Peptides against a protein of PDB entry 4PN1. Designs and how they scored, part 119

Target 1, 261 residues: chain A of PDB entry 4PN1
Amino acid sequence: KIEMNFLNKPIVPDTTKVISNFLTHYLITEPVEHVEIEAKLGTLIDLETQNRFEFPVMNETILNPEFNLRTRFESDMTASEHKYLNEFLNQAFRDSQKPGRLPFAYKHTKQVDLFYETEDNSRDKIRVSKNQSDNQVLACVKKRRVADLFLYCPNDAFDIRISISDELPVSMPSGNQQPSLTRLKDRVGYVHQEIKIDLTKTTQNDPVYDTTERHELEVEFGNIADLRDRAQKAKDGMEAPLFRRVQLFMDNVRILRREHS

## One batch from the design tools (peptide; made by RFdiffusion4, then SolubleMPNN)

Design b1_p20_1_s1 (from b1_p20_1, 7 letters changed)
Fold by OpenDDE base, seed 4:
Structure b1_p20_1_s1 (fold): chain B 261 residues (1-261), chain A 20 residues (1-20)
Amino acid sequence: as target 1 above (261 residues)
Amino acid sequence: SEEDLLKSMLLEYHPDLFVS
Protein backbone atom coordinates (compact mmCIF):
# COMPACT_ATOMS: atom_id res chain seq x y z
CA LYS B 1 0.00 0.00 0.00
CA ILE B 2 1.21 3.50 -0.87
CA GLU B 3 0.43 6.70 0.99
CA MET B 4 0.88 10.32 -0.12
CA ASN B 5 3.23 11.15 2.77
CA PHE B 6 3.79 10.29 6.43
CA LEU B 7 0.51 12.03 7.34
CA ASN B 8 -1.31 10.53 4.35
CA LYS B 9 -2.87 13.93 3.65
CA PRO B 10 -2.65 16.31 0.70
CA ILE B 11 -0.11 19.10 1.08
CA VAL B 12 -0.42 22.48 -0.58
CA PRO B 13 2.56 23.85 -2.53
CA ASP B 14 4.06 26.97 -1.03
CA THR B 15 3.50 28.89 -4.27
CA THR B 16 -0.22 28.19 -4.02
CA LYS B 17 -0.34 29.50 -0.46
CA VAL B 18 1.55 32.69 -1.29
CA ILE B 19 -0.65 33.47 -4.29
CA SER B 20 -3.81 32.59 -2.36
CA ASN B 21 -2.85 34.98 0.42
CA PHE B 22 -2.08 37.68 -2.13
CA LEU B 23 -5.49 37.25 -3.74
CA THR B 24 -7.31 37.06 -0.40
CA HIS B 25 -5.91 40.43 0.58
CA TYR B 26 -7.45 42.21 -2.41
CA LEU B 27 -10.62 40.13 -2.46
CA ILE B 28 -11.48 40.24 1.25
CA THR B 29 -9.09 42.18 3.50
CA GLU B 30 -8.86 45.34 1.40
CA PRO B 31 -11.44 44.45 -1.21
CA VAL B 32 -11.27 45.85 -4.71
CA GLU B 33 -14.85 46.37 -5.84
CA HIS B 34 -14.53 45.79 -9.59
CA VAL B 35 -11.56 43.49 -9.41
CA GLU B 36 -9.84 41.91 -12.39
CA ILE B 37 -7.24 39.25 -11.69
CA GLU B 38 -5.02 38.15 -14.54
CA ALA B 39 -1.65 36.62 -15.30
CA LYS B 40 0.35 37.83 -18.28
CA LEU B 41 3.15 35.96 -19.98
CA GLY B 42 6.20 38.08 -20.61
CA THR B 43 9.76 38.82 -19.59
CA LEU B 44 11.31 40.40 -16.53
CA ILE B 45 13.88 42.81 -17.91
CA ASP B 46 16.89 44.03 -15.96
CA LEU B 47 16.85 47.81 -16.20
CA GLU B 48 20.63 47.96 -16.11
CA THR B 49 21.38 45.42 -18.83
CA GLN B 50 18.08 45.55 -20.76
CA ASN B 51 18.32 41.76 -20.92
CA ARG B 52 16.21 39.21 -19.16
CA PHE B 53 16.63 39.47 -15.42
CA GLU B 54 18.90 36.90 -13.80
CA PHE B 55 18.22 35.85 -10.23
CA PRO B 56 20.15 33.20 -8.28
CA VAL B 57 17.32 30.65 -8.27
CA MET B 58 16.78 27.46 -10.22
CA ASN B 59 13.00 27.25 -10.49
CA GLU B 60 9.72 29.18 -10.44
CA THR B 61 10.05 31.84 -7.79
CA ILE B 62 7.69 34.53 -6.56
CA LEU B 63 9.68 37.72 -6.15
CA ASN B 64 9.27 39.62 -2.91
CA PRO B 65 7.60 42.96 -3.74
CA GLU B 66 9.30 44.60 -0.77
CA PHE B 67 12.59 44.55 -2.66
CA ASN B 68 13.34 46.82 -5.56
CA LEU B 69 15.10 44.61 -8.07
CA ARG B 70 15.22 47.35 -10.72
CA THR B 71 13.23 45.38 -13.26
CA ARG B 72 10.43 46.05 -15.68
CA PHE B 73 7.95 43.56 -17.08
CA GLU B 74 7.46 43.33 -20.81
CA SER B 75 4.09 41.73 -21.53
CA ASP B 76 4.97 40.85 -25.11
CA MET B 77 6.22 37.99 -27.25
CA THR B 78 7.29 37.42 -30.83
CA ALA B 79 4.78 36.81 -33.58
CA SER B 80 6.13 33.29 -33.99
CA GLU B 81 5.70 32.52 -30.29
CA HIS B 82 2.20 33.92 -30.39
CA LYS B 83 1.38 31.83 -33.47
CA TYR B 84 2.68 28.71 -31.77
CA LEU B 85 0.53 29.32 -28.70
CA ASN B 86 -2.48 29.93 -30.91
CA GLU B 87 -1.95 26.61 -32.66
CA PHE B 88 -1.40 24.93 -29.31
CA LEU B 89 -4.63 26.30 -27.87
CA ASN B 90 -6.53 25.38 -31.03
CA GLN B 91 -5.40 21.80 -30.59
CA ALA B 92 -6.32 21.89 -26.91
CA PHE B 93 -9.75 23.17 -27.91
CA ARG B 94 -10.25 20.32 -30.38
CA ASP B 95 -9.13 17.72 -27.86
CA SER B 96 -11.51 19.10 -25.24
CA GLN B 97 -14.49 18.44 -27.52
CA LYS B 98 -13.96 14.69 -27.25
CA PRO B 99 -16.18 12.54 -25.05
CA GLY B 100 -15.17 12.48 -21.40
CA ARG B 101 -13.62 15.95 -21.47
CA LEU B 102 -14.81 19.36 -20.38
CA PRO B 103 -15.05 21.49 -23.50
CA PHE B 104 -13.46 24.83 -24.21
CA ALA B 105 -15.57 27.75 -25.24
CA TYR B 106 -14.24 30.09 -27.91
CA LYS B 107 -14.82 33.71 -28.90
CA HIS B 108 -13.17 35.98 -31.44
CA THR B 109 -13.45 39.73 -30.94
CA LYS B 110 -12.11 42.74 -32.77
CA GLN B 111 -12.35 46.01 -30.93
CA VAL B 112 -10.97 49.52 -30.82
CA ASP B 113 -9.82 50.97 -27.51
CA LEU B 114 -9.85 54.74 -27.17
CA PHE B 115 -7.98 56.22 -24.24
CA TYR B 116 -8.90 59.59 -22.77
CA GLU B 117 -7.20 61.76 -20.22
CA THR B 118 -9.11 62.53 -17.07
CA GLU B 119 -10.02 66.07 -16.08
CA ASP B 120 -7.89 65.88 -12.96
CA ASN B 121 -4.91 64.64 -14.98
CA SER B 122 -4.80 61.47 -12.96
CA ARG B 123 -2.55 58.64 -14.03
CA ASP B 124 -5.53 56.46 -14.82
CA LYS B 125 -7.04 56.99 -18.25
CA ILE B 126 -10.59 56.35 -19.33
CA ARG B 127 -10.83 53.50 -21.84
CA VAL B 128 -13.72 53.36 -24.28
CA SER B 129 -13.96 50.05 -26.11
CA LYS B 130 -15.88 49.81 -29.38
CA ASN B 131 -16.64 46.95 -31.73
CA GLN B 132 -14.64 47.34 -34.95
CA SER B 133 -17.48 46.14 -37.15
CA ASP B 134 -20.14 48.68 -36.19
CA ASN B 135 -18.40 51.05 -33.76
CA GLN B 136 -20.88 50.23 -31.02
CA VAL B 137 -19.65 51.00 -27.52
CA LEU B 138 -18.82 47.85 -25.60
CA ALA B 139 -17.47 49.36 -22.40
CA CYS B 140 -16.26 52.54 -20.74
CA VAL B 141 -13.98 52.02 -17.76
CA LYS B 142 -11.25 53.56 -15.71
CA LYS B 143 -8.69 50.86 -15.00
CA ARG B 144 -6.38 51.17 -12.01
CA ARG B 145 -3.48 48.81 -11.39
CA VAL B 146 -3.68 47.93 -7.69
CA ALA B 147 -0.94 45.36 -7.19
CA ASP B 148 1.44 43.04 -9.00
CA LEU B 149 3.05 39.75 -8.13
CA PHE B 150 5.96 38.64 -10.29
CA LEU B 151 7.07 35.07 -10.88
CA TYR B 152 10.57 34.55 -12.20
CA CYS B 153 10.64 31.36 -14.25
CA PRO B 154 14.23 30.59 -15.27
CA ASN B 155 13.40 27.23 -16.87
CA ASP B 156 10.53 28.46 -19.03
CA ALA B 157 10.11 30.69 -22.06
CA PHE B 158 8.22 33.32 -20.09
CA ASP B 159 8.04 34.99 -16.73
CA ILE B 160 4.67 35.79 -15.18
CA ARG B 161 3.01 38.90 -13.82
CA ILE B 162 -0.13 38.40 -11.76
CA SER B 163 -2.01 41.68 -11.55
CA ILE B 164 -4.85 42.97 -9.44
CA SER B 165 -6.76 45.74 -11.21
CA ASP B 166 -9.83 47.80 -10.50
CA GLU B 167 -12.01 48.34 -13.57
CA LEU B 168 -14.36 51.12 -12.55
CA PRO B 169 -17.29 51.74 -14.89
CA VAL B 170 -17.46 55.44 -15.75
CA SER B 171 -19.50 57.73 -17.94
CA MET B 172 -18.47 58.42 -21.51
CA PRO B 173 -16.07 61.29 -22.06
CA SER B 174 -17.53 64.53 -23.33
CA GLY B 175 -18.00 64.81 -27.07
CA ASN B 176 -15.38 67.51 -27.36
CA GLN B 177 -12.62 65.32 -25.95
CA GLN B 178 -10.21 63.62 -28.30
CA PRO B 179 -8.55 60.32 -27.49
CA SER B 180 -4.91 60.53 -26.54
CA LEU B 181 -4.34 56.98 -27.74
CA THR B 182 -6.10 54.52 -30.04
CA ARG B 183 -5.45 50.77 -30.09
CA LEU B 184 -6.84 48.06 -32.32
CA LYS B 185 -7.28 44.72 -30.57
CA ASP B 186 -7.74 41.39 -32.29
CA ARG B 187 -8.46 38.82 -29.59
CA VAL B 188 -9.21 35.13 -29.56
CA GLY B 189 -10.49 33.91 -26.23
CA TYR B 190 -10.58 30.40 -24.83
CA VAL B 191 -12.53 29.52 -21.70
CA HIS B 192 -12.08 26.29 -19.78
CA GLN B 193 -13.60 25.73 -16.33
CA GLU B 194 -14.19 29.48 -16.04
CA ILE B 195 -10.52 30.27 -16.61
CA LYS B 196 -10.12 32.67 -19.53
CA ILE B 197 -7.14 32.47 -21.87
CA ASP B 198 -6.80 35.34 -24.33
CA LEU B 199 -4.43 35.76 -27.25
CA THR B 200 -4.41 39.40 -28.23
CA LYS B 201 -2.77 41.24 -31.08
CA THR B 202 -2.66 44.96 -30.39
CA THR B 203 -1.90 47.50 -33.09
CA GLN B 204 -1.17 51.07 -32.12
CA ASN B 205 -1.03 53.79 -34.72
CA ASP B 206 0.73 56.97 -33.75
CA PRO B 207 0.97 59.87 -36.17
CA VAL B 208 4.44 60.65 -34.90
CA TYR B 209 5.74 57.17 -34.27
CA ASP B 210 5.68 54.09 -36.45
CA THR B 211 2.91 51.57 -36.02
CA THR B 212 3.67 49.29 -33.10
CA GLU B 213 2.35 45.79 -32.70
CA ARG B 214 2.14 43.78 -29.50
CA HIS B 215 1.36 40.10 -28.97
CA GLU B 216 0.02 39.16 -25.55
CA LEU B 217 -1.26 36.10 -23.76
CA GLU B 218 -3.39 36.58 -20.67
CA VAL B 219 -4.93 34.13 -18.21
CA GLU B 220 -7.80 35.48 -16.13
CA PHE B 221 -10.14 34.26 -13.41
CA GLY B 222 -13.50 34.18 -15.17
CA ASN B 223 -15.67 33.89 -12.07
CA ILE B 224 -14.68 36.54 -9.55
CA ALA B 225 -17.77 36.03 -7.41
CA ASP B 226 -16.88 32.39 -6.89
CA LEU B 227 -13.26 33.28 -6.21
CA ARG B 228 -14.29 35.89 -3.64
CA ASP B 229 -16.52 33.33 -1.97
CA ARG B 230 -13.63 30.89 -1.80
CA ALA B 231 -11.37 33.58 -0.38
CA GLN B 232 -13.91 34.40 2.31
CA LYS B 233 -14.10 30.74 3.26
CA ALA B 234 -10.32 30.72 3.49
CA LYS B 235 -10.40 33.65 5.91
CA ASP B 236 -12.94 31.69 7.92
CA GLY B 237 -10.58 28.74 8.20
CA MET B 238 -11.52 26.58 5.21
CA GLU B 239 -8.72 27.11 2.73
CA ALA B 240 -9.08 24.06 0.48
CA PRO B 241 -11.57 25.49 -2.05
CA LEU B 242 -9.40 28.56 -2.63
CA PHE B 243 -6.23 26.50 -2.93
CA ARG B 244 -7.88 24.24 -5.51
CA ARG B 245 -8.98 27.17 -7.66
CA VAL B 246 -5.59 28.87 -7.47
CA GLN B 247 -3.87 25.59 -8.29
CA LEU B 248 -6.05 25.19 -11.38
CA PHE B 249 -5.26 28.72 -12.48
CA MET B 250 -1.53 28.31 -11.96
CA ASP B 251 -1.39 24.93 -13.67
CA ASN B 252 -2.92 26.50 -16.77
CA VAL B 253 -0.38 29.31 -16.59
CA ARG B 254 2.45 26.81 -16.17
CA ILE B 255 1.33 24.82 -19.20
CA LEU B 256 1.34 27.91 -21.36
CA ARG B 257 4.65 29.39 -20.21
CA ARG B 258 6.42 26.09 -20.85
CA GLU B 259 5.37 25.98 -24.48
CA HIS B 260 8.02 27.03 -26.94
CA SER B 261 8.21 27.05 -30.72
CA SER A 1 -24.77 27.75 -35.71
CA GLU A 2 -22.45 30.46 -34.51
CA GLU A 3 -20.79 27.96 -32.23
CA ASP A 4 -20.18 25.57 -35.10
CA LEU A 5 -18.69 28.37 -37.14
CA LEU A 6 -16.36 29.33 -34.31
CA LYS A 7 -15.28 25.73 -33.89
CA SER A 8 -14.56 25.42 -37.59
CA MET A 9 -12.31 28.45 -37.38
CA LEU A 10 -10.20 26.61 -34.82
CA LEU A 11 -9.35 23.76 -37.16
CA GLU A 12 -6.12 25.59 -37.82
CA TYR A 13 -4.16 28.52 -36.49
CA HIS A 14 -6.09 31.78 -36.65
CA PRO A 15 -4.24 33.93 -39.19
CA ASP A 16 -6.05 37.19 -38.46
CA LEU A 17 -4.03 37.67 -35.29
CA PHE A 18 -0.72 37.72 -37.13
CA VAL A 19 -1.28 39.55 -40.38
CA SER A 20 0.11 43.08 -40.60
Scores: peptide ipSAE 0.014, ipTM 0.411, DockQ to the pose 0.012
Fold by OpenDDE base, seed 3:
Structure b1_p20_1_s1 (fold): chain B 261 residues (1-261), chain A 20 residues (1-20)
Amino acid sequence: as target 1 above (261 residues)
Amino acid sequence: SEEDLLKSMLLEYHPDLFVS
């Protein structure tokens, strides 16, 4: 017989524990009411060199947020990389439809995001999202970034930012207000086991500067209620359900960040 | 094949983003 280890029991990696604790904090300890939890693929840039930072590590590592590492995170990628990931996910979608597999669901959306200043002149802007086809309002929210956790991945094409955000539904801006910024979004969302993977092309028209296009890939927890329940169980001493969900999330992220054109 | 059918469906409904 072959056993997993000398205890013949599963062992949880430190990465899973650290991320689980991070999530538990903002789900249970200091709960964010309208929480959004996502991971974005990108690059940790050294502010001194403006190149990808070279940390003295040889594999995936979570950076300690208590230290100022003088880095920034760029969530953009090249069109070629984005195209490759799109093709990869399309193939994954097809394969998942085969007998014996759990199928992907997918949705294609084209929307316009309009950003407005708040009445109280707060730093956070109101975002109104409309469907490009019929101009129907999809959402009106005030989004606040609460916390970030960065993973440096020296062996992969991308680094990772896990973000906690508060996305508060708010009333529509007054009719006399003009948007300060307008963005066009073309998004394809893939959902597998309640983990959502989004490929997004964002176009921003600037009257002064040339039109810019950004390419992003994000992975999001699709069932926050379930995740919060798992986090509560973890606080109560039963950590396995949370660890399993975080492991699933991170494995999907790891698959994606390893792919490159 | 089933895979070919799915591929065709992806191209039909999402030609601007769904590749292959």
Scores: peptide ipSAE 0.009, ipTM 0.421, DockQ to the pose 0.012
Fold by OpenDDE base, seed 1:
Structure b1_p20_1_s1 (fold): chain B 261 residues (1-261), chain A 20 residues (1-20)
Amino acid sequence: as target 1 above (261 residues)
Amino acid sequence: SEEDLLKSMLLEYHPDLFVS
């Protein structure tokens, strides 16, 4: 007879536990009402060297936010990397349509985001999202960044930023207001087991600077209600469902951050 | 169950935890 360990009980990886606790805080302890939880692939940049951050660790490491590491996170990647990931996800989509698999869902959207100043002159802007084809309003929100958790991944192509945001639905700006910023978004979205994977090409026109394109990949929890329920169960002493969901999320992130052209 | 799923995955990721 074989046992899992000398206690014959499963043991959760510390990474899963740390992330689970982080999420639980903003789901349950200090709950964000309209919470968005996403991981973006990118690069931790050392502000002193302006190169990728180098930390004396050999594997995936959650950085302690209480330490000032003098870093910034760049969520952009090259067009080549973005294309490779798109091809990779397309193949994953195709494979998932085979018998015996759970299928991906796929959606391609093109939208324009208009940013407006708030009446209360708050730091956060109002974002109006419209469909590029028919100009229909898709959303009008005020997004507040609540917290970030950074993962340094020395063995992978990308580092990770996990972000907690509050996307508050708000009223449309007055018709006489002009947007302070306009962004075009071309997004392909893949959903598997309620985990959303989005590849987004963003185009921004600046009157002073040349038109810039950004290529981003983000992984998002698609079922916040379920996640909140799992977090509540964890607070009540049943941690397994939350750990399982977080591990699923992180495994998808880990797959993606390893891929490069 | 979710607990069973967690258990199975944890074992898969930590095969060195098995003892005969």
Scores: peptide ipSAE 0.007, ipTM 0.428, DockQ to the pose 0.027
Fold by OpenDDE base, seed 5:
Structure b1_p20_1_s1 (fold): chain B 261 residues (1-261), chain A 20 residues (1-20)
Amino acid sequence: as target 1 above (261 residues)
Amino acid sequence: SEEDLLKSMLLEYHPDLFVS
């Protein structure tokens, strides 16, 4: 007989615990009402060198947010990398349709985001999202970045930013206001076990700057109510359900950040 | 089929996706 360890009990990776605690804080302790929790693939850039930051570690590690490491996170990738990930996810989609598997769901959306300045000129802009096909308003929110958790991944193509945001519903801006920024989003979304994986091509029109294009991949918790319930149970002493969901989320992230052409 | 729909929609997103 083989046992898992000398206690013959499952052990939770430390990364899972750290992330779970991070999420629990903003789900339960200081709850964000309209919370969005997503991980983006990108690169931690050293502000001094403008190259990928190098940390004295050999594997995936969560950076301590209490330390200012003079970095920025670039949530972008090349078109070729984006295409590769699209092909990879397409294959994963096809494989998941086979008997005995849990299938992916797929959705293609095209929307335009219009950003408006607030009256107090706060950093948090009002975002009006519309469907490109019929200009139907999908949402009007003030998105506030609440917290970030950065993972340095020296062995993978991408580093990770896990972000907690508050998408506060707000009233539509007055008709006399002009958007300060417009963003076209072409998004293909994959959902597996309520984990959302989105490939987004963003075209940004700025009145001051030239049109810019970004290619992003994000992984999001698709069932916040369930996640909040799991987090509450964790606070009450039953951590396993939360750990399992976070583990699933992170495993999907790990798969994706390792893939590159 | 779901695959056919996926293929058609993804070609719109990445027109060269299925081009070798």
Scores: peptide ipSAE 0.017, ipTM 0.490, DockQ to the pose 0.012

Design b1_p20_1_s2 (from b1_p20_1, 6 letters changed)
Fold by OpenDDE base, seed 1:
Structure b1_p20_1_s2 (fold): chain B 261 residues (1-261), chain A 20 residues (1-20)
Amino acid sequence: as target 1 above (261 residues)
Amino acid sequence: SEEDYLKSLLLEYHPDLFVK
């Protein structure tokens, strides 16, 4: 006979608890109304050396936001890495179509994001998203970054930023207003068990600088209502459903950050 | 049950512990 531990009772990893508590705060305690929750792959950069930061830890570690670590997060990767991840996800998609599996959904989108200054001169810009093919307006929002949680992953190709954002729907800018910034987005999206995985190529044309292209991978909770419900149950003393959902999310993130060309 | 959910989390990491 084998038991789970000396109490023979389930135990939840501390990482899962910390992330769950972080999410619960912005879902329930101080609720963000139009919340977006995503993890981006990238690199924690030491501001002094401009290289990847070296923290004195040996495994996946959630960084304490109360400490000023003098770092920045770069949510970018090489085209080669991005291509590799695309091929990896395509294979995962194909494998998921087999009998007995839960299938991925797949979508390819191309959009243009137009950024406008607000009338109140707020730091937050209005983003108008349009379909590149027919110029149809897809969304008009004011996005505010609410909070970040950083995971340093010394054994993997990428570090992780989990972000809480508020995407407030707003009215279209005045007809005479010109965008301050325009970005083209080419996005390949995969959805599995309501977890969204997006590979995005972002092209930005600068009148002064050369055209820049970024390659990003993000993982997003696709069912916020369900997540909020789970978080509420957690606040009420039933934590297991939230822990399970967070674990699923993080396992997907862990799979992706370990892959490299 | 809550216990079942928690157990499932452990099983994902340590499936061999419950092989009887």
Scores: peptide ipSAE 0.011, ipTM 0.394, DockQ to the pose 0.026
Fold by OpenDDE base, seed 2:
Structure b1_p20_1_s2 (fold): chain B 261 residues (1-261), chain A 20 residues (1-20)
Amino acid sequence: as target 1 above (261 residues)
Amino acid sequence: SEEDYLKSLLLEYHPDLFVK
């Protein structure tokens, strides 16, 4: 019979602990009320070289946010990469429908996001999201980026940014107010065990400049209430449920960042 | 087997992963 280790007990990867602590801070210690927690696939760019950041490590590494490494994160990929991941997820969806598996759920959404300046000219803009087909308002929020955690992944096609955001519901802007920015979003969403995987094509039309298109893949915790509960339990001394959920999240991220054509 | 071991780990963290 095989044992897991010399204690024959599960051991939590250090990455899981670090991420769990990061999440716990913004779930419990300094709680974000309307929290969104997502990981985006992208590239850490060295501001000096304008190439992918290089660090003397050989595997997945969480960067210490206390140090300014003079990097930026580009949450974008090529159309070809995006297409490949879409096909990959479609296959994963199909495979999950087989007997003995937990099935994916799938949703395709096309929306337009209208951004408005606030009355106080604050940095945070109001985002009104509407369904493209019937112009129905889906959401009106003020989104604030609270914190980021970056993972450098030298062996994979993508690096990772885990972001904590606050999406505050707000009232609709005045009818006389014009949007400062309009974006079209074409999103295909896959959900498995309450982990959301979204492929999003964002198109920005500018009357003066050329149309820009961005291709993003994000992985999100779909059940924040459950995650917050797990984080609270962790603060109370029972860490296992939180670690398991974070591990699931990160395993899905790891699968995706390894896949490329 | 290695496969069995990996499956065991998955079940430990995600007991319902392959249970419909």
Scores: peptide ipSAE 0.015, ipTM 0.435, DockQ to the pose 0.026
Fold by OpenDDE base, seed 5:
Structure b1_p20_1_s2 (fold): chain B 261 residues (1-261), chain A 20 residues (1-20)
Amino acid sequence: as target 1 above (261 residues)
Amino acid sequence: SEEDYLKSLLLEYHPDLFVK
């Protein structure tokens, strides 16, 4: 007979603990009210070399934000990589419809994001999202990025940025105000066990990336209330539910970043 | 049809959305 270990009990990976603690901080300790938590696939770029960052580690590693590594994160991939992931997820969707599986949900969305300057000249812009087909307003928010956690993944095609953002619902801009930026998005979204996986083609004029077109993959926690509840339980000494949810999230991320064309 | 279903699942980039 074989046992898992000398205790014959599952153990929690250190990565899971670190991420769980990171999330708990912004869910419970210093709570973000309208929190969005997502992981994006991309590349950690060394600002000195302009190539992918090289760190003396051999596996998935969470970078300590206390140290300035002189890096930037590029949340982009090639069209071919994006297409491959789309095909991969389509197959995963089909397979999940079979008996005995939990099914994916799927949605294809074309939308426009209109960005407006705030009256108080805040750095954060108001984003109005509209459905391209009927011009219906989907959301009106003021988004602020609160924190990032970077995972260097030397064995995979992509590195990971986990971001915590505050998406504050706000009133619509005045009718006479013109948007400072218009972003068009073509997105396919997959949902499995309340984890959202989005493939998005978007236009962006960002001085950091200097690109007009981007191909992004993001993985998002789809049930923040549940996650916050789990985080609270963890603070109260029952960590298992949070660890399980974070493990699920990270396993999905790991599956995706290992896939490549 | 299966073909139609597969097409519905594909990420279809609309050219008009991304032209300057």
Scores: peptide ipSAE 0.008, ipTM 0.343, DockQ to the pose 0.012
Fold by OpenDDE base, seed 4:
Structure b1_p20_1_s2 (fold): chain B 261 residues (1-261), chain A 20 residues (1-20)
Amino acid sequence: as target 1 above (261 residues)
Amino acid sequence: SEEDYLKSLLLEYHPDLFVK
């Protein structure tokens, strides 16, 4: 007979605890009302060297946000890397349709995001999202970035930014207002156990500058209500459900960040 | 085939994925 350890009980990794605490803060302690929680794959760039950040650690490490490391996060990848991840997820989708597995759900969406300046000239813009096919309004929100948690991943192709955002629903801009910025988004979405994995190709046209294209991969908690419930239970002394959900989320992120062309 | 059907659902923006 083999046991897990000398207590024969599962143990929660410290990384899971740290992330769980981070999420609990913005779900329960100082709750964000319309919270979005996502992880983006990208690269931590050292502002001094303009190369990938180097830290004296040998594995996945959550960076302490209280330390100014003079970094920026580039939430982008090459077209080749993005294509590889698309192929990888397509295969994962196919495999999940087999008997004995929980299947992925798949959705392809094309939307246009129109950004408008606010009347108070705040830095936060109003984003109107429309479906490209029928021009129906999908959302009208004012998005505020609340907090970030960065994971330096020296052994993997990508570093990770976990972001807490507030997507406040707002009224549509007046009909006479013109958008200051327009972005086209081509998104393929994979959902497994209420974890959303999105590959997004963003095209931005600038009248002065050349068209820019961005390739992003994001992993998002698809059931915020459930996550908030789990976080509340954790505050009340039952941490296991939250830890399990965070572990699932992070395992999916870990799988993806290891894949590269 | 079922495989072809599944591929048809995977409307990726990389059409060359399905081209040999």
Scores: peptide ipSAE 0.012, ipTM 0.414, DockQ to the pose 0.011; fails the geometry check

Design b1_p20_1_s3 (from b1_p20_1, 7 letters changed)
Fold by OpenDDE base, seed 5:
Structure b1_p20_1_s3 (fold): chain B 261 residues (1-261), chain A 20 residues (1-20)
Amino acid sequence: as target 1 above (261 residues)
Amino acid sequence: SEEEYLKSLLLEYHPDLFVK
């Protein structure tokens, strides 16, 4: 017989603990009311070299926000990479429909986002999201980025940004107000065990710049109430439920980071 | 068909999806 370790008990990876603490802070300690928690695949770029950031580590590592590393995050990928991931997830979806598996849910949406200036001239714009097919209003929010946690992944094609955002519901802008910006989003969404995986192609027309396309992959916690409950339990000394949920989230992210054409 | 089903799950990659 073989044992897991000399205690014969599971050990929580340090990465899981760090992320769990980060989430607990913005779920419980300084709670964000309408919180969105997502991870985006992309590239950490060194502002000095304009190339992918190079750091003297050999594996996935969380960057300490207390240190100014002079980086930016590019949440984009090529169309071919995006297409490959779409095909990969489609196959994963099909496989999950087989007996003995937990099935994926799937949704394809075409959405128009209209951005409006606020009456108080605040930095954050109002976003009105509409269904492209029938022009039905899906949401009207003011989104504020609260915090970011960056993971440098030298062994994978992508780095990761985990973001905490506050999506505040707000009233619709006046009917005579024109949007300052319009974006079209073509999104395929997969949900497995309340973890959302979205592939989004964003098209934007700018009066100064040509039409631009953006290809993004996002992984999001689909049940914030459950996550908040788990975080509260962690604060009260029962950490296992939170660690398990964060581990599931990160395992899904890691699977996606490793896939490439 | 399998092809039709797969197509329904596929993200569209057309350049002119949105006209301002």
Scores: peptide ipSAE 0.014, ipTM 0.409, DockQ to the pose 0.012
Fold by OpenDDE base, seed 1:
Structure b1_p20_1_s3 (fold): chain B 261 residues (1-261), chain A 20 residues (1-20)
Amino acid sequence: as target 1 above (261 residues)
Amino acid sequence: SEEEYLKSLLLEYHPDLFVK
């Protein structure tokens, strides 16, 4: 007979606890009303060398936000890496359709994001999202980045940024306003157990610079109400449901960040 | 599931326990 440890009781990894506490703060303690919680794959770049930062750690490590590490996060990858991940997720999708599995859902969307300055000249811009096919308005929001948590992953292809954002629905900008920025988004979305995985190609036209294209992969909590409920239970002393959900999320992130072409 | 969660916890510390 094998036991899980000398107490024969489950023990929660410290990473799970730290992330759970981080989420609980912005779900319950100082609640963000229209919260979006996502993890993006990318690279922590040393501002001095402009290369991937080399922290003195040997495994997945949550960086302390209280320290100025002189880094920036590049939420981008090569087209080749993006294609590989797409193929990987397509295979995962196919495998999940087999009997006895929980199936992925799949959706392909193309949209245009128009960014407008606010009347009060706030730093936060208004984003109007439209469907590329019929120009139908999908959303009009003012998005604010609330907090970030960075994971340095020296053994994997990508580092991770977990972001808390507030997406406030707002009224459409006045008809006489011109967008300050326009982005085209081609997004392939996969959903499994209410965890959203999106591969996005973003094209941006600049009047001064050449057209640029970015390739991003993001993992998002698809059921915020459930997550908030779990976080509340955690605050009330029942932590297991939250830990399980965070563990599921992070396991999916870990799978993806290890994949490379 | 609870079972998968427990397996995940075990893999964190003892990955070889599930090697077949």
Scores: peptide ipSAE 0.013, ipTM 0.393, DockQ to the pose 0.027
Fold by OpenDDE base, seed 3:
Structure b1_p20_1_s3 (fold): chain B 261 residues (1-261), chain A 20 residues (1-20)
Amino acid sequence: as target 1 above (261 residues)
Amino acid sequence: SEEEYLKSLLLEYHPDLFVK
């Protein structure tokens, strides 16, 4: 007979605890009302070298936000990498449709995002999202970045930024206002066990600069109410449900960051 | 068709990488 360990009980990795505590803070302790929680794949860049940051660790490491490491995060990848991930996720989707599996859901969305300056001259812009096909308004929000948690992943193709954002629904800008920025988004979304995985191509036209394209992959918690409930239970001393959900989220992220062409 | 469905799962800017 085989046992898990000398206590024959499950043990939770420290990474799961740290991330769980981070999420609990913004779900329960200082709650963000319209919270969005996502992980983006990208690269930590050393501002001194302009190369990928080299931290003296050999595996996945959560960086302490109290220390200024003189880094920036680039939430972008090459078109080739993006294509590879698309193919990978398509195969995962197909495999999940087989008997005995939990199936992926799939959605392809093309939208236009219009950004407007706020009347109060705040740093946050109003984003109006419209469907490209019929110009129907999908959302009008003011998104505020609340906090970031960075994971340095030296053995993988990408580093990770976990972000807490507040997406506040707001009224439409006045009809006389012109957008300061327009972005086209082509998004392919996959959902598995209420975890959302989005591949997004963003095209931005700048009157001064050439048209720029960005290729992003993000993983998002699709059921915030459930996550908040789990976080509350954790604050009340029952941590297992939260740990399980965070572990699932991070395992999906870990799978994706290892895949590249 | 299965092929058409698979193509629909690809991002439009990467249609050439469709593998059967």
Scores: peptide ipSAE 0.000, ipTM 0.372, DockQ to the pose 0.012; fails the geometry check
Fold by OpenDDE base, seed 2:
Structure b1_p20_1_s3 (fold): chain B 261 residues (1-261), chain A 20 residues (1-20)
Amino acid sequence: as target 1 above (261 residues)
Amino acid sequence: SEEEYLKSLLLEYHPDLFVK
């Protein structure tokens, strides 16, 4: 008979523990009320070289946020990479419809985001999201970026930013207020086991500047209530449920960041 | 068939995507 290890019990990868602790802080310790937790694929750029950041590590590494590494994170990819991931996820969707599998759900959304300044001219803008087809208001929120955790992934095409955000529902801006920014979002969303995977093409039109387009892939926890419950249990001494959920999340992220043409 | 059904599932995002 084979045992798992000399203790014959499961162990938790250090990465899972670190991420779990990070999430627990903003779920339980200093709770964000309307929390959004997502991982974006992108590139850590060295501000000095303007190339991808290089660190003397050989595998996935969580960067310590206490250290200023003089990097920026570019949450963007080429249209070709984005197309490839779209095709990959489409195939994964189809494969998941086969007998014996848990199926993906799929949703395609085209929306326009209108950004408004707040009355107090605060840093956080109000975002009004409307359905592009019928102008139905989908959401009106004030989004605040709370924290980021960066993973340097030297063996993969992409690095990862895990972000904690607060999406506070707010009242619609006054009818006389003009948006400071307008963005078109074309998003396809795949959901598997309550983990959301979104491919988003964002188009920004500027009257003065050329139209800019960004291609993003994000992985999001689709059930925050469950995650918060798991985090609370972890604080109470039962860590396994949280670790399992974080592991699932990260495995999906790892699959995606490894895929490229 | 199951295969035909799966092939019929066209998920479009990029305008040049198509299923033959």
Scores: peptide ipSAE 0.028, ipTM 0.544, DockQ to the pose 0.011

